# Ledger of designs, part 182: peptides against a protein of PDB entry 2AUS

Target 1, 323 residues: chain A of PDB entry 2AUS
Amino acid sequence: ADIKREVIVKDDKAETNPKWGFPPDKRPIELHIQYGVINLDKPPGPTSHEVVAWIKRILNLEKAGHGGTLDPKVSGVLPVALERATRVVQALLPAGKEYVALMHLHGDVPEDKIRAVMKEFEGEIIQRPPLRSAVKRRLRTRKVYYIEILEIDGRDVLFRVGVEAGTYIRSLIHHIGLALGVGAHMAELRRTRSGPFKEDETLVTLHDLVDYYHFWKEDGIEEYIRKAIQPMEKAVEHLPKIWIKDSAVAAVAHGANLTVPGIVKLNAGIKKGDLVAIMTLKDELVALGKAMMSTQEMIERSKGIAVDVEKVFMPRDWYPKLW

## One batch from the design tools (peptide; made by RFdiffusion4, then SolubleMPNN)

Design b2_p22_8_s4 (from b2_p22_8, 14 letters changed)
Fold by OpenDDE base, seed 2:
Structure b2_p22_8_s4 (fold): chain B 323 residues (1-323), chain A 22 residues (1-22)
Amino acid sequence: as target 1 above (323 residues)
Amino acid sequence: MAELAARAAAFRARVAAAEAAL
């Protein structure tokens, strides 16, 4: 999520009308909720599905979805997309994850050996999904981006780990324990990051949401619930982006594919087949789609389908039809 | 502020009309 993508400008004269759209920072509270994502601190105990059902009851919502399952005993960062934003979770499922884990060793191991062996687990690892996973139990590779040992106390090892989506930390700890020769198990696990969502000032509890909803409904104070909900555009910060002309927005909002003439600026390094976010010049999410061209092809070509539009988020009436 | 509130009210009215048409 921290990869700064270069922005290539294709049309430096493209302006945006300030009267059109609803920029993420300019949404009325009800509209902000309809296009919102909560950075939830999931408590240990409930399933991710039970927590989503509680948020729906607390906030009086018809729809919500989560950005990737946490096991019942696992706490921390659970992005919950609300109402019209519910399907933005598809952008978060493939996103990298970070965890803090407590590993308990089943025997005494010198600290230098613990550090050396855990460093060998950085990079590509072979995993099989656990029996409780809905995923077919085939051997698969996963990336461990980094392992940072925070503390070693005898047989207890506290560490931070950055991983590819669908890496099983319980399985990683089991294999580390085997490589150490004593065995190990996962004592505790907290998710500290899910793509663009991390432990920061935007992280809120279920209790915070109850209180903030009460302050809005009973006291007329919207400021707390407004801050507790992120705009849906937060959920696509880690994706490559394509910014489009005001004249192209309504067509894409009606489900038309993005054509090359509609592009104003785009990120470098887009490949054919990548998931991309189509944005307005006001950084509003119009749609998610599949890139049908590379960045280079989108620059060099004068025509053709740049993005196959898979999911529209923007309402059809935020921008006028200019066709 | 006032123009944003008017746009919000117009949006709420369109949402309610679209929900009543489903």
Scores: peptide ipSAE 0.000, ipTM 0.249, DockQ to the pose 0.011
Fold by OpenDDE base, seed 5:
Structure b2_p22_8_s4 (fold): chain B 323 residues (1-323), chain A 22 residues (1-22)
Amino acid sequence: as target 1 above (323 residues)
Amino acid sequence: MAELAARAAAFRARVAAAEAAL
């Protein structure tokens, strides 16, 4: 999630009309909810699907989706995209994750050996998906970005781990236990990050959402429910971005592919085939799409399809048709 | 955070008690 991307300006004279669109921080509360994502603290016990169903009931919503399944017993960061933002979860599913895990060893191991062996699991690991996963049970590589041992007490090892999406921490702990020669199991797991969503002041419980919805509906106080819901643009912060001219926004919002002349600025390092966020100059999410060009090609070319638009989020009427 | 922090605090307290008993 923390990949710093340079911003390359292609048109330094491009301005935006302040009267057009609805910037992420300036949406009326109903519109903010329609384009919202909750950074939910998922409790242990319920499934991620049950929690999404409860949020829909609490907030009187027709649609919602989550940014990556947590097992029933696993707590922590579950991004829940609401209503018109529901499909922004496609940006979150492939995003890196962080967990705090408690590993219990089945025998005594010197601390120095625990530290040395766990460090060897940084980088590429081979995993087999669990039986309960909808994923084909083929061996696959996954990246472990980092392992930080927080505490060791005899046979208990508390650690932070940053991983590629769909890395199984239970399987990682099992393999660490095998490498230590004593075996191990996952005693506890909490997800502390899901892409741009982390444990911060935006993290809310289901109880918070009940209370905040009541404060809005019964007392007319929108402040709490407004703070409890992040703009959908939060869910794409970790993607490479392309910012477009005001004159291109309505066309893209209609489902037209982004052409090179519409680009004002873009992130460095976009490759052909990357998932990209198409943004207005006010940092509003217009659409998600597949890059058809590299950053370099988008700079050097005067014409052509830059992005194949896969999913529009912005309404067609927020910007005028200028074509 | 609170439960993991409480467990980590209880854990550190057990480690410190074990170290003080040596």
Scores: peptide ipSAE 0.010, ipTM 0.505, DockQ to the pose 0.099
Fold by OpenDDE base, seed 4:
Structure b2_p22_8_s4 (fold): chain B 323 residues (1-323), chain A 22 residues (1-22)
Amino acid sequence: as target 1 above (323 residues)
Amino acid sequence: MAELAARAAAFRARVAAAEAAL
């Protein structure tokens, strides 16, 4: 998520009409909720599905979805996309994750050896999915981006770990324990990041949501519930973006593929087949789609399908048809 | 609910204490 993507401007004269759309910071509270994502602090105990069901009850919602399962015993960052934003979770499923884990060793190991062996698990690791995962139990490579040891207390090792999506921390700890020769297990786990969502001022509890909804419905105070819900655009901050002309927005919002003439600016490093976010010049999410061209091809070509539009989010009426 | 939130808060407090000792 922290990779600053260069922005390449293709049309420096493209303007946007301030009367069209609803920028992420200018949505009425009801519309903000319809296009919202909660950065939830999932408590330990409930399933991610039970927590989503509770949010739907608390906020009186028809639909919601989560940005990647946390096991019942695991706490921390669970992005919950609301109502019309529910499908934005597809952008969060492939996103990198960070965890803080407590590993318990089954024997005494010198701290220097713990540090050395855990450093060897940075990079590419081979994992087998747990028996309880819905994923086929094939051996697969996963990236460990970093391991940071926070504390060592005898047999207890507290560490931060950044990982590729679908890396199993329980399996990582098991393999570290095998490499140390004593064995290990995962005592505690918290997710501290899911792509652009982290432990920050936007992190809210289920209790906070109850109180903030009450303040809105009974006291007319929308401020707290507005701050507790992030715009759906937050859920795509880690994706490569393509910004389009106002004249292209209504067509894409109707499900038309994005063509090269509609592009105003784009991120560097888009590859054919990448998931990309199509944005307005006001940073509103129009759609998610599959890149049919590289960044370079989108710059060099005058015509063709740039993005195969897979999922529209923007309503059809926010921008006029300009054809 | 309250007990589960308290466990999450206690875990965060241990993390923050360990981070402040580095």
Scores: peptide ipSAE 0.013, ipTM 0.539, DockQ to the pose 0.669
Fold by OpenDDE base, seed 1:
Structure b2_p22_8_s4 (fold): chain B 323 residues (1-323), chain A 22 residues (1-22)
Amino acid sequence: as target 1 above (323 residues)
Amino acid sequence: MAELAARAAAFRARVAAAEAAL
């Protein structure tokens, strides 16, 4: 969300038919749910998988998936993609994360020393994944984008931390404690951000979802459940985008790779190998794919495969076949 | 369920109070 990407227009005359597709703001409630993502406030206690199973029960869903595991004891932002949107979580797995953590020190340390040492942990750190992680326990580099100390109360340090995906805050706190010479442990952890999902008015509890589903099914009031579910397009706001002609949409929706002639506009700074979102001119998510060209190559070339389409989201019938 | 949501809300309130003191 914080990366404003420049938009380069290739075809300034490209129009879109208002009768084709279903823009995120114009989806009937059932279709909105089918292409929805919940910004869930995960409670401390349950696993992320248990919470997804509860959402499926509450909302009577066949399928759902989460945008990156929170540990049982960890609360906060857990994006839960619904039904046909379930695989949009692949866009959120590599996204940056923010946490608020409570670190408890095992000895007394002057506040100035705490501040100085924690500042040294901004940048590249070496971590080993915990035993509970399905990831091989090899040492790996991760980025700490920022550390912001919110409160210091004796041995308790409350801080905000922005990190690369798959950074372990428990391991960070352990290393900070070693650098301070007294040792430390993680007392509390909350995730405050997962890519475009943050603590805002869109953050809902499992209790809110029960009530909002009840209001819809028993009272006929869809407003609350509509607001509680974000369009799947929210889950790709942090990705570089490529907007395509109406004539290219149906082909991509059938799983065809995006070719250069289909591009109307695109973000600057796309590199070969980047995960990109293919969008309609109405900001509908068609597919996710791997860029096979840079932005510059997509501008300069008249032909070729621009994006290798990995996952289609749009139904095949929203736009007409023009081939 | 309600108790777990209340614990999450209490932690958010502490974070918000610490942020407002900066």
Scores: peptide ipSAE 0.020, ipTM 0.596, DockQ to the pose 0.535; fails the geometry check

## One batch from the design tools (peptide; made by RFdiffusion4, then SolubleMPNN)

Design b2_p23_1_s1 (from b2_p23_1, 17 letters changed)
Fold by OpenDDE base, seed 5:
Structure b2_p23_1_s1 (fold): chain B 323 residues (1-323), chain A 23 residues (1-23)
Amino acid sequence: as target 1 above (323 residues)
Amino acid sequence: SAAEEAARRERFARRLAEYRARE
């Protein structure tokens, strides 16, 4: 999520009409909720699905979805996309994750050996998905981006770990324990990050949501519930972006593929096949799609399909048809 | 034991709070 992507401008003269659309920061509260994502602090105990069902009940919602399952015993960052934003979770599934884990060793190991062995698990690791995962039990590689040991207390090792999506921390700890020669298990786990969602001022509990909804409905105070819900655009901050002309927005909102002439600016490093976010010049999410060209091809070409539009989020009426 | 698991959870919660206070 923290990769600064260079922005390449194709059309420096492109302007946007301030009367069109609803920028993420200017949505009425009802519309903000309809296009919202909660950065939920999932408690330990319930399933991610139970928590989503509770949020739907608390906020009187028809639809919601989560940005990646946390096991019942695992707490922390669970992005929950609401109503019309529900499908934005597909952008969060492939996003990197961070955890704080407590590993318990089954024997005594010198601290220097713990540190040395854990450092060897930075990089590519081979994992087998657990039996209970919906994922086919094929051996797969996963990236461990970093391991930071926070504390060693005898047989207890507290560490922060950044990982590729679908890395099993329980399996990582098991393999570390094997490499140490004594065995180990995961005592506790908290997810501290899911792509652009982290432990920050936007992190809210289920209790916070109950209180904030009551403040809105009973006291007429919108501020708390507004702050508790992030715009759906937050859920795509980690994706490469393509910003389009006002004249292209309505076509894409109707499900038309993005063509090269519609591009105003774009991130560097887009490859063919990448998931990209199509944005307005007001940073509104129009759609998610698959890049059909590289950034370089989108710059050099005058025509052709730049993005195969897979999921439209923007309503068809926010921008006028200009064709 | 359930008591040892509870004590580990409490230690983890404390250490996690201390970790958050350092960020």
Scores: peptide ipSAE 0.019, ipTM 0.571, DockQ to the pose 0.853
Fold by OpenDDE base, seed 1:
Structure b2_p23_1_s1 (fold): chain B 323 residues (1-323), chain A 23 residues (1-23)
Amino acid sequence: as target 1 above (323 residues)
Amino acid sequence: SAAEEAARRERFARRLAEYRARE
């Protein structure tokens, strides 16, 4: 998620009308909620679906969705997209994850050996989905980006781990235990990151949401609930972006594919088939789509379909039809 | 035992709080 992407400008003279759209920082509270994502601290115990149902009740919402299931016993970062933003969770499903895990070893192992063996699990690993997963139980590779040992206390190993989406930490710990020769199990697990969402000042509890909603509805204080909800644009920060002309926004908002002439600027390193975020010049999310060209092709070509638009978020009326 | 599991959870919660305070 921390990949700094270069921005390539195609049209340095492109201007935006300040009267059109609703930039993330200028949304009225009701509209902010309609296009919001909560960085929820999921408690241990409930399912991710139960927690989403509770948020819908607390905030009086019709729709919400989560950015990737946490098991009932797992706590921590659960992005919950609200109302019109609900479908933005599709950007978070493929995003990298970070966890803090407590591994319990079934025998005594020297600390130097623990450190050496755990370092060997950085990189590509082979996993099989657990029986409880709806995912077909085929062997697959997954990347472990890093393992950082935080503490070793006898048979207890506390570590941070960054992983590719759909890596099973329970399976990783089982294989580490086998490699150590003594066996191991996952005692505790917390998710500390899901793409752009991490443990920071934006992390809120279910109790915080109850209180903040009360302060808004009963006391007229919107500041707390406003801060507790991130704009949906936060949920796409890790994606490559394409910024478009004001004249292209309404067409894309109606579900038209993005053509090359509509591009003002774009991130470097887009490949054909990548999930990309289509943005206005005011950093508003218009749509998600599949890149039909590389960054280089989008620079060099004068025409053609740049992005196959899959999911529109922006209302059709925020920008005028200029065609 | 259930008591050992509870004690591990408490230790984990403490260590996790200490981890968060260092970032």
Scores: peptide ipSAE 0.018, ipTM 0.569, DockQ to the pose 0.814
Fold by OpenDDE base, seed 3:
Structure b2_p23_1_s1 (fold): chain B 323 residues (1-323), chain A 23 residues (1-23)
Amino acid sequence: as target 1 above (323 residues)
Amino acid sequence: SAAEEAARRERFARRLAEYRARE
């Protein structure tokens, strides 16, 4: 998520009409909610699905979806995409995650040995999904990006860990405990990051949402609920982007594939098969799709399908049909 | 025990708050 991608400009003369679309910062409150994502602080206890159902009731919504399940006992960052943005969560499923975990050791281990062994788990690890997972229990490699020990208190080890999507922290802790020779279990877990969503000023509770919705509906104060909901574009910040001409927007919004002539600028390092975000020149999300070309092919070619459009988000009427 | 689980949660919450205060 933190990898800065170079932006390559193909058409430096491309302009955008300020009358077309609704940039993320210019959406009326109702439209902002319809295209919103909440950075929810999920409480421990409820399932991620129960919490989504509560948000739907609190905010009087028909649809919502979460950006990756947290177990009932796990708290912290749960992105919840709202209404027309609900399917943007597919961009968050492959995103890296960060957690703070409390590991409890089943025996006494010198601190130096704990630190040394935990550092060996930075890198590629082999995991098998737990029995309770609906996922096929195939062995798979996962990347541990970093392990930062925050505190060691006897048999309790508090640590921060950055991991590839679908890494099981419970399994990691079990393997660390085996490597230490005493065994260990996960005592507590909190997710502190899910791709572009982290513990920051945008993190809100269910209680905050109740209060902020009340302030809007009863007192006419939109500010709080507006700040509590991020634009759907936040959920794609970590993806490679392709920015398109105004003349291409309506076609893509109708479900047409993006062709090379529609591209104004794009991120470097797109590979064929990558999930990409198609953006307007006003940084509005038009669609998600699969890259059918590399960045280099999209630069060098004059024609062809650049992106197979999988999911449209933008309404069909925000930009005029120019074909 | 339920008491040991509650005590672990309290310790975790405290340590997590201390962690956030250092960032």
Scores: peptide ipSAE 0.018, ipTM 0.579, DockQ to the pose 0.877
Fold by OpenDDE base, seed 2:
Structure b2_p23_1_s1 (fold): chain B 323 residues (1-323), chain A 23 residues (1-23)
Amino acid sequence: as target 1 above (323 residues)
Amino acid sequence: SAAEEAARRERFARRLAEYRARE
């Protein structure tokens, strides 16, 4: 999520009609909810599915989905995409994650050795999925981006860890314990980040959602529920983006592939096969798709399919058909 | 034990609160 991507402009004269679409900051509250994502502080105890079911009941929603399962005992950042935004979770599943973990060692180890060994687990690690995982138990490589030891208190080690999606912190701690020679287990775990969602002012509890929904429905105060729900565009902040002409929006919203002439600007470093977000010039999410060209090919070519459109989010009527 | 698990949760919650206060 922290990857700053350069923006390359192809058409510096491209304008957007202010009457078309609904920019993320200008959606009526009902529409904002329909295209919303909650940065939920998942409590320990319930499953991620139970929490999603509670949100649906609290907010009177038909559909919702989460951006990556947290175990029942694990608390913290659970992105929950709402209604028409539900499918945006596909952008969050592959996103990097951060955790704060409490590791308990099964023996005494000098602090210097703990620090040295834990640093060796930065980079590529081999993991086997846990028995309880729906994922086939194949060995796989995962990246540990960083390990930051926050505190060492005898046999208790509190640390922050940034990891590739589908890295199992419980397995990491087990392997650290083996490398230390004494064994270890995961005592506690909190997720502090899931892609663009982190512990910040947007993090809300289930209680906050109850209260904020009541303030809206009973008192007519929409401010709190509006702040508690992020626009779906937040869930794609970490993706490479392609911004398109107003004349291309309705076609893409109908499920047409994005062609090169529709591109106004794009991020650098797009590779063929990358998941990309197709945006309007008002930073509205039109669709997710697979890049069929690199950034360089999209710059150099005058024609061709730039993006194979996989998931449309924007309604077909927000922009006029200009074809 | 349930008591040891509760004590671990309390220690973790305290340390997590201290962590958040330093950010």
Scores: peptide ipSAE 0.029, ipTM 0.669, DockQ to the pose 0.876

